# Peptides against a protein of PDB entry 3HUF: the designs that were tried, part 185

Target 1, 320 residues: chain A of PDB entry 3HUF
Amino acid sequence: MWIIEAEGDILKGKSRILFPGTYIVGRNVSDDSSHIQVISKSISKRHARFTILTPSEKDYFTGGPCEFEVKDLDTKFGTKVNEKVVGQNGDSYKEKDLKIQLGKCPFTINAYWRSMCIQFDNPEMLSQWASNLNLLGIPTGLRDSDATTHFVMNRQAGSSITVGTMYAFLKKTVIIDDSYLQYLSTVKESVIEDASLMPDALECFKNIIKNNDQFPSSPEDCINSLEGFSCAMLNTSSESHHLLELLGLRISTFMSLGDIDKELISKTDFVVLNNAVYDSEKISFPEGIFCLTIEQLWKIIIERNSRELISKEIERLKYA

## One batch from the design tools (peptide; made by RFdiffusion4, then SolubleMPNN)

Design b2_p24_4_s1 (from b2_p24_4, 14 letters changed)
Fold by OpenDDE base, seed 4:
Structure b2_p24_4_s1 (fold): chain B 320 residues (1-320), chain A 24 residues (1-24)
Amino acid sequence: as target 1 above (320 residues)
Amino acid sequence: SAAEEKEKLEEIEKEMEEEKEKLK
């Protein structure tokens, strides 16, 4: 989201979130959803127009800012952004830091981008929330992104957490739920005057983890917990691969269960399968190898003695 | 310096008063 602050009390010492939309900036406007009052005698009654666009798909993957447009409202001394005079038709900016000078005002408005990108595990929830979150200047998507800061957990009652949720947790992404999204939708008016009133997603995350026994106490408890073990997996999911890498596993990939030959078995401690393959092909599993689902593996890795548990299962099946 | 900022503010106030007089 865009946040503005300024020196010299020209913004009354407050920081403000700028959501996508249009703002008239000037001395003789009243602060509201479409106006920014700037307290300086050197600033025109109506000085500039700020327009913040909704996030693009690219912004979700890059963590880039919503496009920020600045137009001078035909003022005598103009408007500058990053020491450059704004053009007559206005200019658009994609920099994460904007120093905005209104006329000859000695104090500048500093606009900075605070990255918030929300990944959804569920396409239905994305469809429900994407529009509202985009109107807050928050990029949203389904795919894994290096720019992802938050992850919306799919709450299916009585089900194991998804691979996406497991991976998000190990990546130290802030896991949030629908309650947090609801709260975000209500703060739009309250944060106009004080950006510090933004809800704490970390508190939501702590509550989710505390109330769900399917999570370990910390990501650090699981990261590299299986160092020294080797697994094979079906080359179908990048998230699954990355999850297994974060566990410290040496990973071999195969395209079909038929590719699991004696050589692969000799080098592999266990095979990780998705639920669909596990359920459909459990009768045809290669002899002498431990096969499990990612969800079954997760149940083991959250235990304090995960290494011992896996070792016992490997030994049991090698000698069976 | 705080002094330079004050001087700049006074110059700006003067220019704005002169503009208000021209618009009258």
Scores: peptide ipSAE 0.046, ipTM 0.712, DockQ to the pose 0.054; fails the geometry check
Fold by OpenDDE base, seed 2:
Structure b2_p24_4_s1 (fold): chain B 320 residues (1-320), chain A 24 residues (1-24)
Amino acid sequence: as target 1 above (320 residues)
Amino acid sequence: SAAEEKEKLEEIEKEMEEEKEKLK
């Protein structure tokens, strides 16, 4: 989100969140959802127009700012951004920090970008929320991104957490739910002048973890917990691969169960399968190797003695 | 005050970063 602040009380000592939209900036405008009053004798009655675009698809992957357009409204002394005069037709900016000077005002408006990127676990929830969140200047998506700050967990009571949720937890993304998104959607107008009214995502996250026995106490309990073990996995998802990497596993990939030869078995402690393959092929697993799903592996790794549990299962099948 | 709202937002962001860092 874009936040503006200013020196010399020209913004009345307030920080404002600027959502995507158009703002008339000047001395003789009234503060509302489309106007920013700036108190200085050196500023024109109507001085500039700010236009913030909705986030692009690229912004989801980069964590970059919504495009910020500045136009001078034909003022006597013009407008500057980062010490450069704004062109007659206006200029667009993608920098995370903007120093905006209105006319000869000695005090500048400082605009800064705070990154918030929300990943969704399923396309249905993304389709439901994306438009509203984009209107808040929040980029959204389904795919894993290094820029993601929040992950939306689907609350299905009684189901195991998804691989996406497991990975989001281990990579220390703030896990949120639909209740947080509902609350976030209601505060849009109230947070314009008071950013402290944003709902607490960390409190939501803490409550999710506390109330769900499928989560360990911390990601650190699981990260590198299986260091020194090797696995083979079916080449299904990047998130599954990254999850297993975060466990400290050496990973080999295969395309089918038929590719699991004696050489692969000799180099592998266990095989990780998706649910569909595990359920269909359970009777035809290669002899002498431990096969499990990611969900079964997760149930083991959340235990304090995960290494001992895995070792016992490997030994049981080697001597069987 | 804006400083308090910024400080609260920076505290929330800093608490979010510090909680992300305590989770590191």
Scores: peptide ipSAE 0.000, ipTM 0.260, DockQ to the pose 0.018
Fold by OpenDDE base, seed 5:
Structure b2_p24_4_s1 (fold): chain B 320 residues (1-320), chain A 24 residues (1-24)
Amino acid sequence: as target 1 above (320 residues)
Amino acid sequence: SAAEEKEKLEEIEKEMEEEKEKLK
């Protein structure tokens, strides 16, 4: 999200969030959803127009800013951004930091990008929320992204957490729910005067983790917890692969259960399968190897004695 | 300093008033 601040009390000592939209900036405007009052005698009554675009799909993957357009409103002394005069037709900016000078005002408006990218685990929830969140200047998507700051878990009562949720947790992404999204949708008008009124997702996250026994106490309890073990997995999910890597596992990939030969079994402690393959092929599992789902593995990993539990299961099935 | 910025602002305001008086 774009945040503006200024020196010399020209913004009344307040920071403001700028959502996607158009703003008239000047001395003789009233602060609202489309106007930014700037208190200086050196600034025109109506000085500049700011236009913030909605986020692009690229912005979701990069964590880049919404495009920021600045146009001077035919003022005597013009407008500058990063010491460069704004062109007659306006200019567009993708820099994360903008120093905006209005006319001869000695104080600048400082605009900075605060990255917030929300990944959804459920396509239906993305479809429901994406438009509203984009109107807040928040990039959204389903795919894993290094720019992801927040992850929306699906609230299914009594269901196990998904691989996406497990991976988001281990990546130290802030896990949120629909209650946070609803709260976020209400703040648009309240943050006009004070950007600090944005809801803190960390409290939502803490409550989710505290109230759900499917989460470990911290990501650090699970990261590298299975160091020294080897697994084989079906090459179907990048998130599953990255999750197993974060556990410290040596990973071999295979395309079908028929590829699990004696050589692979000799080098592998267990096989990780998705639910569909596990349920369909459980009668045809290779002899002498432990097969489990990611969800079954997760139930072991969240335990304090995960290494001992895994070792016992491996031993049980080698001698069965 | 905040004092220097205030002084600079007052100078700019004065210059702008003088420019407005010259345009009258």
Scores: peptide ipSAE 0.024, ipTM 0.540, DockQ to the pose 0.054
Fold by OpenDDE base, seed 3:
Structure b2_p24_4_s1 (fold): chain B 320 residues (1-320), chain A 24 residues (1-24)
Amino acid sequence: as target 1 above (320 residues)
Amino acid sequence: SAAEEKEKLEEIEKEMEEEKEKLK
């Protein structure tokens, strides 16, 4: 989201969130959803127009800012952004930091982009929330992204956490739920004048972890917890591969269960399968190798003695 | 008038100098 602050108390010492939309900026306007009052005699009554666009699909993957348009409202002394005079037709900016000078005002408005990109685990939740979140200037999507800051966990009571949720947790993304999204949707009016009133997603995340026994206390409890072990996996999802890498596993990839030969078995401690393959092909698993699902692996990983538990399961099958 | 605009400019410049002096 875009946040503005200013020097010299020209914004009354407050930070403000700018959502997608159009704002008239000037001395003689009242702060509301479409106006930004700036208190300086050097500023015109109506000085500039700020227009913030909704997020693009690209912004979800890059963590780039919503496009910020600045237009001078035919003022005598003009408007500058990053020491450059704004063109007569207005200019558009994709920089994460904007120093906006209104006329001869000695104090600048500083606009900065606070990165927030929300990944959804399921398309139904994305479909429900994407429009509202985009109107807050928050990029949304389904796929993993290096720009992802938050991950929406689907609260299905009694269901196991998904691979996406596991990976999001290990990547140290802030896991949130529908309750946070609901709260976020209501704050639009309250945060207009004070950006500090933005709901704390970290508190929501702490509560999710505390109340769900499927999470360890921290990602650090799981990261590299299986260092020194080797696994083989079917070339299925990048997320599953990255999850196993974060556990510190050496990973071999195969295309079919038929590719699991004696050489692979000799170098591999266990095989990780998806649920569909595990359930359909469990009768045809290679002898002498421990096969498990990611969900079964996760149940072991969250235990304090995960290394011992895995070692015991590997040994049972080597000596059987 | 052009005179009123000049006077307003001079007031603005004076206030800007006073604000700069208060920040020193």
Scores: peptide ipSAE 0.033, ipTM 0.587, DockQ to the pose 0.425

Design b2_p24_4_s2 (from b2_p24_4, 10 letters changed)
Fold by OpenDDE base, seed 3:
Order: structure tokens, then sequence, then C-alpha cells
Structure b2_p24_4_s2 (fold): chain B 320 residues (1-320), chain A 24 residues (1-24)
């Protein structure tokens, strides 16, 4: 999301969030959803136009800013961005930091990009919220991204948390819910004069973790908790692989249950399966190996004695 | 530093007002 601040109290000492849209910037405009008042006699009544584009699909993966367009409104002394005069037709910027000088004003407007990228676990929720969030300048998607800052958990009552939610937690992504998205969608007018009025996602996250026994107290309780153990998994999802890596596991991949030979069993402490394979193939599991789902593994990992619990289960099946 | 920048702004604002009075 773009935030503007300024030196010399020309923005009345306030920070402002700029959502995608068009803004007229000048001395003789009133602050609203399409105008930014700047207090200086050295600034024209209508000085510049700022246009912020909606996020691209690429911005979701890169965490790059919404494109920021600046046009001078034919002022006597022009407009500069990062010490460069804005061209006659306007210029577009993808830098995360912009120093905007209006005319001869000695104080600059400082625009900076605060990264916010929301991953959804559920495609139906993405379909519901993506348009509204994009209009806030927030990239959205389903796939894992290194740029992801927030993760929307699906609140289905009585269901176990998904692999996506588990992984989001371990990678220290802020987990949020539909209540936070609803609140976020209503703040557009309130944050015009004070960017600090933006809802705190960390409070939402703390409440989710506190009220759900499926989460450990911290990601640090689980990260590398299974260091020294080895597992095998079907090469089905990147998120599942990354989750197991964050647990500190050595991972072998296989294509089918038929590939689980004596050699693989000798190198592997347990096999991780998806729910569909576990339920369909449980009668045909190789003897002498511990097979479990990611959800079953997670139930062990959230326990304080996870290493002892896994060790006991591995031993039980080696001697059965 | 901020006081010096404020003085420079006041000087620029004064020059602009004087230029405006010459155009009226």
Amino acid sequence: as target 1 above (320 residues)
Amino acid sequence: KEEEEKKKLEEIEKEMEEEKEKLE
C-alpha cells in the first residue's frame, strides 16, 4: 500500500494511505478520496495528479508496488520525482520510495510502499474478496509467494487446519480471517488523514492463535523440531515439501507407493501421505514403516514432546 | 535544520506574493 508523508508540516503532520485511484494534489483542494491538500504558498492551487494503478498479478509474487503515475498540471515551476523533472505527458514509477517535489517548495512529499500481499487458502474466498482488496492496492492469490505477508484462514467450524495454514504459520505469515477482511474493506475513508487508523492484523492473528488449540504458541516451537529424522513423501505439493523442510526433516520423494522398497524403508523414519492416498491405500501400506498424513503429523508436532512421540511410534512399528 | 528550511519557505512565499502583486 502507498503511504505519503511530508516534511515541514505541508501535509499537516499526518501520514496518508493512497489506494488505487486518481488524486488531485494542490493548495486549494480539500482532502477527500480524490484530493490531497498541500499547505504551502509555493504550491499551485492544482499542482499535480497522482494516479495509482491496481496491483498486477506479478506484484503478488514480487511484492512490488502498485504503479505510481505523476503528472504536472501545467504549473510554472513543474514537478520533480527523485530529483528528475516529470515529463510533459506524466511519468510512471515502480520504485518503492518516491521523493516528490512540487514547484519551488523546499519540503518534499515522501511516498513509500508498505508491502501487503494476501494469500488465500480457499479459491471461493479469493473470488469473493480479490476485487475489493485489489481496490485497496493489495495483491491477492492462491499460490505460495515469498512476498506473502498475510494468509486468510478458512473458518470452517470443526475442521482441522489445512497444510497451507500450517505452512503460513511456520513461515511467520500473519494469519487473518474473514472478520479482518471485512474490517479492512470499511476503513478507506477513515485512513485518509491518518494512516495509523489502519486495522492491526497482528491483533487479529493473536486472537486466532489464542482461540484455536490447533496452533502452537509460536512457530519457533515447531521449526526444526524434527531435526535428525527422515521422511518420504509423494511428490504432490510444493507447500507440503516446504512445510516438512521447516520441521527440519530430511525428505525423500517418490511417485507411487510401489516405489517404497526395502532401501527407502532403511533410510526413512516415516512416510507422509495425503488424505486421499492414506484412506484408499491403508490396506496396502508396506510393513515395517510408519505411515501418516500431514494432519496427523501436525497433531504430533504441536505437542511439547513431539520428538518423543514420533520416536515411540517409529519404534512400535519396527517391532510389530 | 527545520527552522532554516522554514525560513527558506517563508522567503519563497514572500517572493511569490510579491510576484503576484506585480501581475495584478
Scores: peptide ipSAE 0.031, ipTM 0.651, DockQ to the pose 0.053
Fold by OpenDDE base, seed 2:
Order: C-alpha cells, then sequence, then structure tokens
Structure b2_p24_4_s2 (fold): chain B 320 residues (1-320), chain A 24 residues (1-24)
C-alpha cells in the first residue's frame, strides 16, 4: 500500500494510506476518500492530482508498487517528484519512494510503498476477496511467490492443515484467516486519517498458532531438521517440492510408482506420496522402502525427536 | 505447558518483528 507522510506538519503530523483511486491535493480541500488537505501558504488551493492504479498481476510476483500518477493542476510554481518537474500531461511513477514537492513549499510529501501481497490457499476464497483487496492496493494470487507477505489459511474444523499452510509457515509468511480479511475490509475509511488503524496481522497469526496443535513451535524447529536424508516424490506440486527442500531433504522426482526401481530404492530413505496415491496404492508399495504422505511426514517433523522417529521407521523396513 | 507455549509465541513474535522491520 502507498503511505504518505510529510515534514513540517503540512499533513497535520499524520500518516495516511492512499488506496487505488484519485485524490485532489491542495490547501483548500477537506480530507476524505478523494481529497488530501495540505497545510501550507506556499501550496495552491487545488495543487495536484494523485492517481493510484489497482495492482497488476505482475505486482503479485514482484511486490512492486501500484502505479502512482501525479498531475499538476496548472499551478504557478508546478509540482516536482524526486526533484524533477512533473510534465504538463502528468507523469507516472513505479519507484517505491517518492518525494513530492508542491510549488515552493519547503516541506515535501514523502510517499513510500509498504509491501503487502496476499496468497490464498484455495480459489474460492481468492474469488471472494480479490476484488476488495485489489481496491486496497493489495496484490492477490494462488501461486507461490517470493513477494507474498501473508497467507490465507482455510479453517476447516477437524482437518489437517494443507501443504500450502505448512509451506507458508516454514517460509515465515504471516498466516491469516477470514476474520482478518473481514476486519481489513472495514478499515478503508478509518485509515484515511491514521494509518496505524490497520489491523495487526501478527495478532491474528498468534491466535491461529495458539489454537492449533498442528503447528510446530517455530519454523526453525523444522527447517533443515531432515538434513542428510534423501526422499523421492511424485512430481505433483511446486509447493510440496519447496516444503521438502526447506526440511533439508535431497529430492528425487518420479512420474509413477512403476518408476520406483531398485536403483531409486537404493538411493532413497523414504517416498513421499499424495493422499490419493497413498490410499489407492498402499497394497502395492515396493518392498524395502518407507512410503508416507506429506501430512504423515508433517506429524513426524513437528515432534522434537523427528530425526529419531524417521530413522526408526527406515530401519524397521530395511530389516523386514 | 502454558509457559512453553508462551515462550514459543514470544520466539515467533520476535522473528515476525525482525521480518517486518526488513519489509519497512
Amino acid sequence: as target 1 above (320 residues)
Amino acid sequence: KEEEEKKKLEEIEKEMEEEKEKLE
């Protein structure tokens, strides 16, 4: 999201979030969803127009800012952005930091981009929330991205956490739920005067972890916990692969259970399967190899003695 | 148990605060 602050109390000592939309900036406007009052004798009554675009699909993957357009409203002394005079037709900016000078005002408006990108675990929730979040200047998506700051967990009572949730936790993404999204949707008008009124995602995350015994103590308890072990996995998802990498595993991929030959077994400590393959093929597993699901693996890795537990299961099958 | 859970939460809080400071 874009946040503006200013020197010399020209914004009344307040920070303000700028959501996608158009703002008239000047001395003789009243603060609302479309106006920014700036208090200086050197600023015109109506001085500039700011236009912030909605996030692009690319912004979800890059964590880049919503495009910021500045137009001078034919003022005597013009408008500058980063010491450059704004052109007659206006200029567009993709820099994360903007120093905006209105006329000869000695104080600048400082605009900075606070990165917030929300990944969803399921397409139904994305479809429900994407429009509202995009109108807040928040990129949204389903796919894994290094730019993601938050992950929406689907609360299903009595179900195991998903692979997406497991991976989001291990990569230190803030896990949130629908309650946070509901609250976030209500604050749009209240944060006009005070950017600190944004809901605390960390408090939501703490409450999720506290109330769910399926999470380990910390991501660090699990990261590289299986270093030195080798696994084979069915090539099904990038998130599953990345999760196993974060555990410190050496990973081999296969396309079918029929590809698990004696050579692969000799190089592999265990095989990771999805639930559908595990349930359908459990009678036909290759001899001498430990097969488990990601969810079964997760139940082991959250234990303090995870390495000992896995070693014991591997040994049991080598001597069987 | 409650003291261990509290310590776990404090560690997660610290890491999340450090990550937040890198994003600011």
Scores: peptide ipSAE 0.000, ipTM 0.206, DockQ to the pose 0.010
Fold by OpenDDE base, seed 5:
Structure b2_p24_4_s2 (fold): chain B 320 residues (1-320), chain A 24 residues (1-24)
Amino acid sequence: as target 1 above (320 residues)
Amino acid sequence: KEEEEKKKLEEIEKEMEEEKEKLE
């Protein structure tokens, strides 16, 4: 989201979130959803227009800012951004930090980008929330991205957490739920004069973890917990691979269960399968190797004695 | 409240004018 602050109390000592939309900036405007009052005798009654675009798909992957357009409203002394005079038709900016000088005002408006990118676990939830969140200047998507700051957990009553949720947790993404999204959707007017009223997602996250026994106490409890073990996995998802890497596993990939030969078995402690393959092919599992799902592995990993538990299961099936 | 805000605004405008005069 874009946040503006200013020197010399020209914004009355307040910080403001700018959502996607158009703002008239000047001395003789009243602060509202489309106006920014700036208090200086050196500023025109109506001085500039700020236009913030909705986030692009690229912004979701890069964590880049919503495009910020500045137009001078034919003022005597013009407008500058980062010491450059704004062109007659306006200019667009993708920099994360903008110093905006209105006319001869000695104080600048400082605009800075606060990165917030929300990943969704399923397309249905994305379809429900994307429009509203984009109108808040929040990039949204389904795919894993290094720019993601938040992850929306799908709450299905009585289901295990998804691989996406497991991975989001281990990569230290803030997990949020529908309650947080609902709250975000209501704050748009309240944050006009107080950017601090933006809800803290960390409190939501703490509550989710505290109330769900499917999470360990911290990501650190699971990261590298299986160091020294080797697994093989079906080449199905990048998230599953990254999850197993974060556990400290040595990973081999295969295309089918038929590719699991004696050589692979000799180098592998267990095979990780998705639920569909596990359930359909139980009868065709190679002899002498432990096969489990990611969800079954997760149930072991969240235990304090995960290494002992996995070792016992490996031994049990090697001698069966 | 509005009168106090107006007075604060006048003080800010005065400080800004004084700060401008120091920069000129």
Scores: peptide ipSAE 0.025, ipTM 0.479, DockQ to the pose 0.200
Fold by OpenDDE base, seed 4:
Structure b2_p24_4_s2 (fold): chain B 320 residues (1-320), chain A 24 residues (1-24)
Amino acid sequence: as target 1 above (320 residues)
Amino acid sequence: KEEEEKKKLEEIEKEMEEEKEKLE
């Protein structure tokens, strides 16, 4: 989201969130959803127009800002952004930091990009919320992204958490739910005058973790917890691979269960499968190797004695 | 109060950035 602040008292000492939309900026406008009052004698009654675009698909992957357009409203002394005069037709900016000078005002409006990028685990929830979140200047998507700051957990009552949720947790992404998204949708008017009124996503996250026994106390309890063990997995998902890497596992990939030969078995402690393969192929598992799902692995990992539990399970199948 | 809330927000943002950098 874009946040504006200003030097001196020209914004009345307030920080303001600018959502996607159009704003008339000037001395003789009243603060509302489409106007920004700036208090200076050096500023025109109507001085500039700010237009913030909705996030692009690229912004979801890069964490880049919504495009910020500035147009001077034919003022005597013009408008500058980062010491450069705004062109007659307006200019567009993708920099994360903008110093906006209105006319000869000695104080600048400082616009900065606060990164918020929400990954969804569920495509139906993405379809439901994406439009509203984009209107808040929040990029949204389904795929893993290094720019992701928040992750919307799929709430299925009585089901194990998804691989996406497990990975988001280990990545220290703030896990949120539909209740937080609903709250975000209501604050649009209240945060106009005070950017600090943005809902605390960490409180939502803490509540999710506290109320769900499928989460360990911290990501640090799981990171590298399986260092020294080796696994093999189907080359099916990047998230699953990255999850196993964060556990400290040595990972071998294979394309089919038929690729699991005696050599691979000799070098591998266990095989990680997705639920579909596990359920369909459980009768045809290679002899002498421990096969489990990611969800079964997760249930072991969240235990304090995870290393001992896995070791015992590997031993049971070597002697069976 | 407003400065304390702003400072808390900055601290939260900083913690989130520092936590991302530790995982790279």
Scores: peptide ipSAE 0.000, ipTM 0.265, DockQ to the pose 0.017

